Peptides against a protein of PDB entry 2V3S. Designs and how they scored, part 10

Target 1, 95 residues: chain A of PDB entry 2V3S
Amino acid sequence: PISLVLRLRNSKKELNDIRFEFTPGRDTAEGVSQELISAGLVDGRDLVIVAANLQKIVEEPQSNRSVTFKLASGVEGSDIPDDGKLIGFAQLSIS

## One batch from the design tools (peptide; made by RFdiffusion4, then SolubleMPNN)

Design b1_p10_1_s2 (from b1_p10_1, 6 letters changed)
Fold by OpenDDE base, seed 2:
Structure b1_p10_1_s2 (fold): chain B 95 residues (1-95), chain A 10 residues (1-10)
Amino acid sequence: as target 1 above (95 residues)
Amino acid sequence: AREMTLVRSP
């Protein structure tokens, strides 16, 4: 399996790492993204973008060691999105 | 259920 880390800020703006595994051929990016949402770890509005980037990293994990992407849930927030500070952005990386 | 471990980032 592929060991992944999803780094993003919670509702208190605290930066957290979420560690989980992805098994190609058994898991789907959409399915695992739904699990993240069901666990309350990802905002439901971010399903599409998380799934798209999860698919990207798992299809070429040796080349795509890290991907940073804009969250739909962060667009309408009070803070200005910033990929460097992961404000309104999240990051997926290979452990 | 899938294990999803939450760790505070430094």
Scores: peptide ipSAE 0.527, ipTM 0.908, DockQ to the pose 0.164
Fold by OpenDDE base, seed 3:
Structure b1_p10_1_s2 (fold): chain B 95 residues (1-95), chain A 10 residues (1-10)
Amino acid sequence: as target 1 above (95 residues)
Amino acid sequence: AREMTLVRSP
């Protein structure tokens, strides 16, 4: 399996790492993203963007070691999005 | 169920 880390800020704006595995041929990007949401770890509004980027990283894990993407949930926030600080952005990386 | 471990990032 592929060991992944999802780095993103919680509702208190604290930066967290979420570690999980992805098994090609058994798991789907959409399914695992739904599990993240069901666990309360990802905002439901971010299903599409998380799934798209999870698919990107698992299809070519040797070349795509990290992907950073804009969250839909971050657009309506009071803070200005910033990819460097992961404000309104999240990051997926190979562990 | 899938294990999803939460760790505070420094």
Scores: peptide ipSAE 0.523, ipTM 0.906, DockQ to the pose 0.164
Fold by OpenDDE base, seed 1:
Structure b1_p10_1_s2 (fold): chain B 95 residues (1-95), chain A 10 residues (1-10)
Amino acid sequence: as target 1 above (95 residues)
Amino acid sequence: AREMTLVRSP
């Protein structure tokens, strides 16, 4: 399995790492993304973007060691999105 | 259920 880390800020704006595994051929990007949402770790509005980037990283884990992407939930927030600070952005990386 | 470990980022 592929060991992944999803780095993003929680509701208190604290930066957290969520570690999970992805098994190609058994798991799907959308399925695992839905699990993240069901666990309350990802905002439901971010299903599409998380799934898209999860798919990207697991299809070519050797070349896509890290991907940073804009959250839909962050756009509607009061804070100005900033990929460097992961404000309104999240990062998926290979552990 | 899938294990999803939450830790504080450095």
Scores: peptide ipSAE 0.525, ipTM 0.907, DockQ to the pose 0.181
Fold by OpenDDE base, seed 5:
Structure b1_p10_1_s2 (fold): chain B 95 residues (1-95), chain A 10 residues (1-10)
Amino acid sequence: as target 1 above (95 residues)
Amino acid sequence: AREMTLVRSP
């Protein structure tokens, strides 16, 4: 399995790492993304973007060691999105 | 169920 870390901020703006595994051929990017949402770890509005980037990293984990992407849930917030600070952005990386 | 571990980042 591929060991992944999803780094993103919680509702208190605290940075968290979410560790999980992905098994190619058994798991799907959308399925695992839905599990993240069901666990309350990802905002439901971010399903599409999380799934897309999860797919990207798992299809070529040796090349795509890290991907940072803009969250839909962060756009309408009062905080200005910042990829460096992961404000309105999340990061997936190979553990 | 898939284990998803939350860890506070430094």
Scores: peptide ipSAE 0.525, ipTM 0.907, DockQ to the pose 0.164

Design b1_p10_1_s3 (from b1_p10_1, 7 letters changed)
Fold by OpenDDE base, seed 1:
Structure b1_p10_1_s3 (fold): chain B 95 residues (1-95), chain A 10 residues (1-10)
Amino acid sequence: as target 1 above (95 residues)
Amino acid sequence: ASVGFLERSP
């Protein structure tokens, strides 16, 4: 399986690293993304963007070691989105 | 998929 880390800020704006595994041929990007949402770790509004980027990284994990992407949930937030600070952005990486 | 906290990042 592919070991991944999702880095994103929680409701208290604290950075958390969430580890999970992805097994090609068994898991789907959308399915795993739904699990993250069900666990309360990802906002439901971010299903599409998380799934898309998860798919990207698991397609070529050797080449795509890290992807940073804009969250839909962060666009209407009070803070200005910033990929460097992961404000309104999340990061997926191969552990 | 197994999901869990790895760490709280600074």
Scores: peptide ipSAE 0.138, ipTM 0.776, DockQ to the pose 0.197
Fold by OpenDDE base, seed 4:
Structure b1_p10_1_s3 (fold): chain B 95 residues (1-95), chain A 10 residues (1-10)
Amino acid sequence: as target 1 above (95 residues)
Amino acid sequence: ASVGFLERSP
């Protein structure tokens, strides 16, 4: 399986790393993303963008070592989105 | 993926 880390800020704006495994041929990007949402680790509004980027990283994990993407949930926040600080952005990377 | 594979880093 592919070992991944999802880095994103929690409701307290604290940066957290969420580790999980992805098994090609068994898991799907959308399915795993739904599990992350069900676990309360990802906002439901971010299903599409998380799944899309998860798919990107798992299809070529040797080349796509890290992807950073804008969260739908972050757009409405009071803080200005910033990919460098992962404000309104999340990052998926190969563990 | 199994939910059991999800873990939060300190």
Scores: peptide ipSAE 0.076, ipTM 0.743, DockQ to the pose 0.149
Fold by OpenDDE base, seed 3:
Structure b1_p10_1_s3 (fold): chain B 95 residues (1-95), chain A 10 residues (1-10)
Amino acid sequence: as target 1 above (95 residues)
Amino acid sequence: ASVGFLERSP
């Protein structure tokens, strides 16, 4: 399995690393993204963007060591999005 | 920055 980390700010704006595994041929990007949403770790509005970037990283984990992407939920927040601070952005990486 | 570490539910 591929060991991944989702770096994401929680409701208190604290930066957290969420570690999980992805097994090619068994897991799907959308299925794992739905699981993260069901666990309360990802906002439901971010299903599409999380799934798209998860798919990207698991396609070629050796070349795509990390991906940073803009959250739909972040646009509707009070803070101005900032990829460097992961405000309105999240990061997936290979652990 | 302080970073928390969690595992998704098995």
Scores: peptide ipSAE 0.068, ipTM 0.697, DockQ to the pose 0.424
Fold by OpenDDE base, seed 5:
Structure b1_p10_1_s3 (fold): chain B 95 residues (1-95), chain A 10 residues (1-10)
Amino acid sequence: as target 1 above (95 residues)
Amino acid sequence: ASVGFLERSP
């Protein structure tokens, strides 16, 4: 399986790392993303963008070692999005 | 998929 880390801020704006494994042929990007949402680790509004980037990294894990992407949940918040500080952004990487 | 949580060190 592919070992991944999703780095993002929680509701208290604290950075957290979420570790998970992805098994090609068994798991799907959308399925795993839904699991992350069900666990309360990802905002439901971010299903599409998380799944899209998860798909990107698992289809070519040696080429796409890390991807940073804008969250839908961060757009309407009071904080200005910042990819460097992962405000309104999340980072997915191969561990 | 197995999912684990790690709190980022301050």
Scores: peptide ipSAE 0.140, ipTM 0.759, DockQ to the pose 0.176

Design b1_p10_1_s4 (from b1_p10_1, 8 letters changed)
Fold by OpenDDE base, seed 1:
Structure b1_p10_1_s4 (fold): chain B 95 residues (1-95), chain A 10 residues (1-10)
Amino acid sequence: as target 1 above (95 residues)
Amino acid sequence: AKVGYLKRSP
């Protein structure tokens, strides 16, 4: 399986690294994203963007070692989105 | 950063 880390800020604006595995041929990007949401680790509004970027990283993990993307949940927040600080952004990476 | 894990059933 592919070992991944999803880095994003929690409700207290603290950075969290969520580790999880993805098994090609058994898992789907949307399915695992839904599991992350069900576990309360990802906002439900971010299903589409998380799934899209998870698909991107697992389809070519050697070339896509890290992807940073804008969260839908972050757009509605009061803080100005910033990819460098992961404010309104999340990052998926191969561990 | 705080580390967490997604626990999944086999």
Scores: peptide ipSAE 0.655, ipTM 0.919, DockQ to the pose 0.858
Fold by OpenDDE base, seed 4:
Structure b1_p10_1_s4 (fold): chain B 95 residues (1-95), chain A 10 residues (1-10)
Amino acid sequence: as target 1 above (95 residues)
Amino acid sequence: AKVGYLKRSP
């Protein structure tokens, strides 16, 4: 399995790493993303973008070591999105 | 479940 880390800010705006595994041929990007949402670790509004980027990283994990993407849940709010600070953005990387 | 663990970044 591929060991991954999803880094994103929690409700207190603190950075957290979510570690999980993805098994090619068994798991699907959308399925795993749904699990992350069901666990309360990812906002449901971010299903599409998380799944898309998860798919990107797992299809070629040796080439796509890290991807940073804008969260739908982070678009609206008091904080201005910033990919460098992972405000309104999340980062998915190979562990 | 494929979710592992949540770790707060230092």
Scores: peptide ipSAE 0.598, ipTM 0.892, DockQ to the pose 0.150
Fold by OpenDDE base, seed 3:
Structure b1_p10_1_s4 (fold): chain B 95 residues (1-95), chain A 10 residues (1-10)
Amino acid sequence: as target 1 above (95 residues)
Amino acid sequence: AKVGYLKRSP
């Protein structure tokens, strides 16, 4: 399996690294993204963008070691989105 | 950063 880390801020704006595995041929990007949402680790509004970027990284894990993407849930927040600080952004990377 | 895990059933 591919070992991944999802880095994002929780409801208290604290950075968290969520570790999980993805098994090609068994898992799907959308399925794992739904599990992250069901676990309360990802906002439901971010299903599409998380799944798209998870698909990207697992397709070519040796080439795409890290992807940073804008969250739909971050747009309506009080803080201005910032990819460097992962405000309104999340990052997926190969562990 | 605080570390967590996605728990999945086998």
Scores: peptide ipSAE 0.655, ipTM 0.920, DockQ to the pose 0.876
Fold by OpenDDE base, seed 2:
Structure b1_p10_1_s4 (fold): chain B 95 residues (1-95), chain A 10 residues (1-10)
Amino acid sequence: as target 1 above (95 residues)
Amino acid sequence: AKVGYLKRSP
C-alpha cells in the first residue's frame, strides 16, 4: 500500500497530519476521499478536489511526491486562502 | 502539527 499524509487545518485552524493508506487495485480515490469525509477529517464540499489530487498522487507516486491544492471549503471562509500557510489549502504527500 | 490516522475496517 501507499502511505500518505494529508496536511490541513482543523476547525480550530490547527494543522493536522492525517495518515492513511491507499492500496492500488483495491481502493479508489473517490472511495478513500469519502472515508476521510465520513471520519470528519475533510469537509464534504472538498470531495471532488481531494479525490482528484489523491488520484494524481497515487497514479504516479514516484513523480508526484507532494501536491498542494485549494479547498472548496476555504474559498468562502473568513480567512484569505494562502497555500504557504495552508489556509484554504491542503497538502497531500507520500509518507 | 498534530498527527491523526484514518482507520478503516478491513
Scores: peptide ipSAE 0.656, ipTM 0.919, DockQ to the pose 0.882

Design b1_p10_2_s1 (from b1_p10_2 with T4K T6I)
Fold by OpenDDE base, seed 2:
Structure b1_p10_2_s1 (fold): chain B 95 residues (1-95), chain A 10 residues (1-10)
Amino acid sequence: as target 1 above (95 residues)
Amino acid sequence: SPRKFIVEPA
């Protein structure tokens, strides 16, 4: 399996690393993204962007070691999005 | 079965 880390801020704006595995052929990017949402770790509005970037990293894990992307949930938030501080952004990386 | 997610401060 592929060991992944999703780094993003929780509802308290605390930056956390979420570690999980992805097994090609068994898991789908969409399915795992839905599980992240069901676990309360990702906002439901971010399903599409998380799934897209998860797919990107798992299809070429040797090349795509890290991807940073804008969250839909962060666009209309009170804080100004900032990819460097991961405000309104999340990062997926290969562990 | 539920997927295991390990959450820790970054």
Scores: peptide ipSAE 0.808, ipTM 0.951, DockQ to the pose 0.963
Fold by OpenDDE base, seed 1:
Structure b1_p10_2_s1 (fold): chain B 95 residues (1-95), chain A 10 residues (1-10)
Amino acid sequence: as target 1 above (95 residues)
Amino acid sequence: SPRKFIVEPA
């Protein structure tokens, strides 16, 4: 399986790494993204963007070692999005 | 079975 890390700020704005595995041919990007949401680790509004970027990284893990993307949930927040600080952004990377 | 997610401070 592919070992992944999702770096994301929690509800207290604390930056955490969420580690999980992805098995090509058994898991789907959308399915795992839904599991992240069900676990309370990702905002439900971010299903589409998380799934899209998870798909991107698992389809070519050697080329796409890390992807940073804008969260839909961050746009509506009070803080100004900042990819450098991962405010309103998340990062997926190969462990 | 539930997927394992390990959460740790970055």
Scores: peptide ipSAE 0.808, ipTM 0.951, DockQ to the pose 0.969
Fold by OpenDDE base, seed 3:
Structure b1_p10_2_s1 (fold): chain B 95 residues (1-95), chain A 10 residues (1-10)
Amino acid sequence: as target 1 above (95 residues)
Amino acid sequence: SPRKFIVEPA
């Protein structure tokens, strides 16, 4: 399996690493993204963007070691999005 | 079965 880390700010704006595994041929990007949402770790509004970037990283994990992407949930927030601070952004990387 | 997610401070 592929070992992944999703770096994301929680509801308290604290930055956390969420570690999980992805098994090609058994798991799907959308399925795992839905599990992240069901676990309360990802906002439901971010299903599409998380799934798209998870697919990107698992299809070529040797080439795509890290991807940073803008969250739909971050657009409606009061804070200005910032990819460097991961405000309104999240990051997926190969562990 | 539920997937394991390990959450830790970054």
Scores: peptide ipSAE 0.808, ipTM 0.951, DockQ to the pose 0.966
Fold by OpenDDE base, seed 5:
Structure b1_p10_2_s1 (fold): chain B 95 residues (1-95), chain A 10 residues (1-10)
Amino acid sequence: as target 1 above (95 residues)
Amino acid sequence: SPRKFIVEPA
């Protein structure tokens, strides 16, 4: 399995690492993204962008060691989006 | 089965 970390700020704006595994051929980016949402770890509005970037990282994990992407849920937030601070952005990386 | 997610402070 591929060991992944999703770095994302929670509702308290605290940055957390969410560790999980992805098994190619058994798991799908869409499916795992839905599981993240069901677990309350990802905003439902971010399904598309999370799935797209999860797919990107798992299709070539040796080359795509980390991907940072803008969250739909962060666009209209009170804080100004910032990819460096992961405000309105999330990061997926290979553990 | 529910997927295991481990949440830790970054």
Scores: peptide ipSAE 0.808, ipTM 0.951, DockQ to the pose 0.964

Design b1_p10_2_s2 (from b1_p10_2, 3 letters changed)
Fold by OpenDDE base, seed 5:
Structure b1_p10_2_s2 (fold): chain B 95 residues (1-95), chain A 10 residues (1-10)
Amino acid sequence: as target 1 above (95 residues)
Amino acid sequence: SARRFVVEPA
């Protein structure tokens, strides 16, 4: 399995690492993204972008060691999006 | 059973 970390700010704006494994052939990017949402760890509006980037990293984990992407849930938030601070952005990486 | 996701401070 592939060991992944999703770095994302919670509702209190605290930056956390969400660690999980992804097994190619058994798991799907869409399915795991839905699990993240069901667990309350990802906003439902971010299903598409999380799934797309999860697919990107697991299809070529040797080349795509880290991906940072803009969240749909962060676009209209009070804080200005900032990829460096992961405000309105999330990061997936290979642990 | 253990949860799939482990959350920890970054």
Scores: peptide ipSAE 0.759, ipTM 0.909, DockQ to the pose 0.741
Fold by OpenDDE base, seed 3:
Structure b1_p10_2_s2 (fold): chain B 95 residues (1-95), chain A 10 residues (1-10)
Amino acid sequence: as target 1 above (95 residues)
Amino acid sequence: SARRFVVEPA
């Protein structure tokens, strides 16, 4: 399996690393993204963007070691999005 | 079944 880390801020704006495994042929990017939402770890509005970037990293993990992407949930927030601070952004990386 | 996700402070 592929060992991944999703780094993003929780509802208290605290930055956390979410570690999980992805098994090609068994898991799907969409399915795992839905699990993240069901676990309360990802905002439901971010399903599409999380799934898209998860797919990107697992299809070529040797080439795509890290991807940072803008969250839909961050656009409506009071804070100005900042990819460097992961405000309104999240990051997926190979562990 | 163990939980899939492990949350740690960054």
Scores: peptide ipSAE 0.759, ipTM 0.910, DockQ to the pose 0.791
Fold by OpenDDE base, seed 1:
Structure b1_p10_2_s2 (fold): chain B 95 residues (1-95), chain A 10 residues (1-10)
Amino acid sequence: as target 1 above (95 residues)
Amino acid sequence: SARRFVVEPA
């Protein structure tokens, strides 16, 4: 399996690492993204962008070691998005 | 079974 880390801020704006494994051929990007949402770890509005970037990293894990992407939930928030601070952004990386 | 996600401070 592929060991991944999703780094993003929680509801308290605290930066956390969410570690999980992805098994190609058994897991799907959308399925795992839905699990993240069900666990309360990702905002439901971010299903599409998380799934898209998860797919990107697992299809070429050696070339796509890290991807940072803008959250839909962040756009609607009061804080100005900032990819450097991961405000309104999340980062997926290979562990 | 073990939980899929492990959350830790960055």
Scores: peptide ipSAE 0.758, ipTM 0.910, DockQ to the pose 0.763
Fold by OpenDDE base, seed 2:
Structure b1_p10_2_s2 (fold): chain B 95 residues (1-95), chain A 10 residues (1-10)
Amino acid sequence: as target 1 above (95 residues)
Amino acid sequence: SARRFVVEPA
């Protein structure tokens, strides 16, 4: 399996690392993204972008060691999006 | 069973 870390801020704006495994051929990017949402770890509005980037990293984990992407849930928030501070952005990386 | 996701402070 592929060991991944999803780094993003929770509802209290605290930065957390979410560690999980992804098994190609058994898991799907869409399915795991839905699990993240069901667990309350990802906003439902971010299903598409999380799934897309999860797919990107798992299809070429050797090349795509880290991907940072803009969250739909952060676009209309009170804070200005900032990829460096992961405000309105999340980061997926190979553990 | 163990949870799929492990959350820790970054």
Scores: peptide ipSAE 0.759, ipTM 0.910, DockQ to the pose 0.735

Design b1_p10_2_s3 (from b1_p10_2, 4 letters changed)
Fold by OpenDDE base, seed 5:
Structure b1_p10_2_s3 (fold): chain B 95 residues (1-95), chain A 10 residues (1-10)
Amino acid sequence: as target 1 above (95 residues)
Amino acid sequence: SARRFEVLPA
């Protein structure tokens, strides 16, 4: 399995690392993204972008060690989006 | 599936 970390701020704006495994051929980017949403860890509005970037990292984990992406849920938030601070952004990385 | 994700402070 591929060991992944999704770094994302929660509703309290606290940065957390969400660790999980992804098994190619068994898991799908869409499916795992839906699980993240069902677990209350990802906003439902971010399904598309999370799935797209999860697919990117798992299709070539040796080359795509980390991907940072803008969240749909963060665009209209009170805080100014900032990829360096992961405000309105999330990061997927290989553990 | 409920235990798939481990949430830790970053």
Scores: peptide ipSAE 0.760, ipTM 0.915, DockQ to the pose 0.805
Fold by OpenDDE base, seed 1:
Formats: sequence, C-alpha cells, structure tokens
Structure b1_p10_2_s3 (fold): chain B 95 residues (1-95), chain A 10 residues (1-10)
Amino acid sequence: as target 1 above (95 residues)
Amino acid sequence: SARRFEVLPA
C-alpha cells in the first residue's frame, strides 16, 4: 500500500498530520475521501478537491510526492487563504 | 482491526 499524509488544520485551527494507507486496486480516491469526511477529518464541501488530489498523488506517487491544494471550505471562511501556512489549504504527501 | 486514519499533531 501507499503510505500517505494529509496535513490539514482542524476546527481549532491546529495543524495535524492524518496518516493513512491507500491500496491501489482496492481503494478509490473518492471512497477514501468520503471516509475522511465521515471521520470528521475533512469538511464535506471539500470532497471534490480532496478526491481529485488524492487521485493525482496515487496515480504517480514517484512523481507527485506532494500536492498542496485550496479547500472549498477555506474560501468561505473568515481567514485569508494562505498556502504557506496551510490556511484554507491542505497538503497530501507520500510518507 | 486498526483504524484507517491516525491523527498526529504536526
């Protein structure tokens, strides 16, 4: 399996690393993204963007070691999005 | 079985 880390701020704006495995041929990007949402770790509004970037990283993990992307939930928030601080952004990376 | 997601402070 592919060992991944999703770095994302929680509801208290604390930065956390969410570590998980992805098994190609068994898992799907959308399925795992839905699990993240069900676990309360990702905002439901971010399903599309998380799934898209998860797909990107698992399809070519050697080339796509890390991807940073804007969250839909961050756009509607009061804080100004900042990819450097991962405010309104999340980062997926190969562990 | 083990949980799918492990949450750790960054």
Scores: peptide ipSAE 0.761, ipTM 0.913, DockQ to the pose 0.742
Fold by OpenDDE base, seed 3:
Structure b1_p10_2_s3 (fold): chain B 95 residues (1-95), chain A 10 residues (1-10)
Amino acid sequence: as target 1 above (95 residues)
Amino acid sequence: SARRFEVLPA
């Protein structure tokens, strides 16, 4: 399996690392993204963007060691999005 | 079955 980390701010704006494994051929990017939402770890509005970037990293994990992407949920927030601080952004990386 | 996700402070 592929060991991954999703770095994302929670509802209290605290930055956390969410560690999980992805098994190609058994898991799907959309399925795991739905599990993240069901666990309350990802906003439901971010299903599409999380799934797209999860697919990107797992299809070529040796080439794509890290991906940072803009969240749909961050656009409606009062804070200005910032990829460096992961405000309105999240990051997926190979552990 | 163990939980899929482990949440740790960054």
Scores: peptide ipSAE 0.760, ipTM 0.913, DockQ to the pose 0.760
Fold by OpenDDE base, seed 4:
Structure b1_p10_2_s3 (fold): chain B 95 residues (1-95), chain A 10 residues (1-10)
Amino acid sequence: as target 1 above (95 residues)
Amino acid sequence: SARRFEVLPA
């Protein structure tokens, strides 16, 4: 399996690392993204962007070691999105 | 079963 970390801020704006494994051929990017949402770890509005970037990283994990992407849920928040601070952004990386 | 996600402070 591929060991991944999803780094993003929780509802208290605290940055957390969500560690999980992804098994190609068994897991799907959309399926795991749905699990993240069901677990309350990702906003439902971010299904598409999380799934897209999860797919990107797992299809070529040696080439795509880290991807940072803008969250739909962060666009209209009180804080201005900032990829460096992961405000309105999340990051997927290979462990 | 084991939980899929482990949440740790970054």
Scores: peptide ipSAE 0.760, ipTM 0.913, DockQ to the pose 0.789

Design b1_p10_2_s4 (from b1_p10_2, 3 letters changed)
Fold by OpenDDE base, seed 1:
Structure b1_p10_2_s4 (fold): chain B 95 residues (1-95), chain A 10 residues (1-10)
Amino acid sequence: as target 1 above (95 residues)
Amino acid sequence: SARKFIVEPA
């Protein structure tokens, strides 16, 4: 399985690493993204963008070691999005 | 079964 880390700010704006595994051929990007949402770790509005980037990283994990992407939930927030500070952005990387 | 997610401070 592929060991992944999703770096994301929680509801308290604290930056956390969420570690999980992805097994190609058994798991799907959308399925795992839905599980992240069900676990309360990702905002439901971010299903599409998380799934898209999860797919990108697992299809070629050796080439795509890390991807940073803008969250839909961050756009509607009060804080100005900033990819460097991961405000309104999340980062998915290979462990 | 539920997938394991490990959350830790970054």
Scores: peptide ipSAE 0.803, ipTM 0.946, DockQ to the pose 0.965
Fold by OpenDDE base, seed 5:
Structure b1_p10_2_s4 (fold): chain B 95 residues (1-95), chain A 10 residues (1-10)
Amino acid sequence: as target 1 above (95 residues)
Amino acid sequence: SARKFIVEPA
């Protein structure tokens, strides 16, 4: 399996790493993204963007070692999105 | 079964 880390801020604005595995051929990007949401780790509004970037990283994990993307849930918040600070952004990377 | 997620401070 592919060992992944999803780095994003929780509801307390604390930056956390979420480690999980992805098994090609068994798992799907959308399915795992839904599991992240069900676990309360990802906002449901971010399903599409998380799934898209998860797909990107798992399809070529040797080339796409890290991807940073804008969260839909962060756009209308009080905090100004900042990819460097991962405010309104999340990052997926190969562990 | 539920997927294992390990959450830790970055």
Scores: peptide ipSAE 0.803, ipTM 0.946, DockQ to the pose 0.961
Fold by OpenDDE base, seed 2:
Structure b1_p10_2_s4 (fold): chain B 95 residues (1-95), chain A 10 residues (1-10)
Amino acid sequence: as target 1 above (95 residues)
Amino acid sequence: SARKFIVEPA
């Protein structure tokens, strides 16, 4: 399996690393993204963008070691999105 | 079964 880390801020704006595994041929990017949402770790509005970037990293993990992407849930928030501070952004990386 | 997610402060 592929060991992944999803770095993003929780509802208290605290930056956390979420570690999980992805097994190609068994898991799907869409399915795992839905599980992240069901666990309360990802906002439901971010299903599409998380799934897209998860798919990107798992299809070529040797080349795509890290991807940072804009969250839909952060666009209309009170804070200005900032990819460097991961405000309104999340980062997926290979562990 | 539920997938295991380990949450840690970054």
Scores: peptide ipSAE 0.803, ipTM 0.946, DockQ to the pose 0.957
Fold by OpenDDE base, seed 3:
Structure b1_p10_2_s4 (fold): chain B 95 residues (1-95), chain A 10 residues (1-10)
Amino acid sequence: as target 1 above (95 residues)
Amino acid sequence: SARKFIVEPA
């Protein structure tokens, strides 16, 4: 399996790393993204963007070691999105 | 079964 880390801010704006595994041929990017949402770790509005970037990293994990992407949930927030501080952004990386 | 997610402060 592929060991992944999803780095993003929780509802208290605290930055956390979420570690999980992805098994090619058994798991799907959208399925795992839905599990993240069901666990309360990802906002439901971010299903599409999380799934797209999870797919990107697992299809070529040797080349795509890290991807940073803008969250749909961050657009409506009071804070201005900032990829450097991961405000309104999240990051997926290979562990 | 539920997937294991490990949450740690970054």
Scores: peptide ipSAE 0.803, ipTM 0.946, DockQ to the pose 0.960

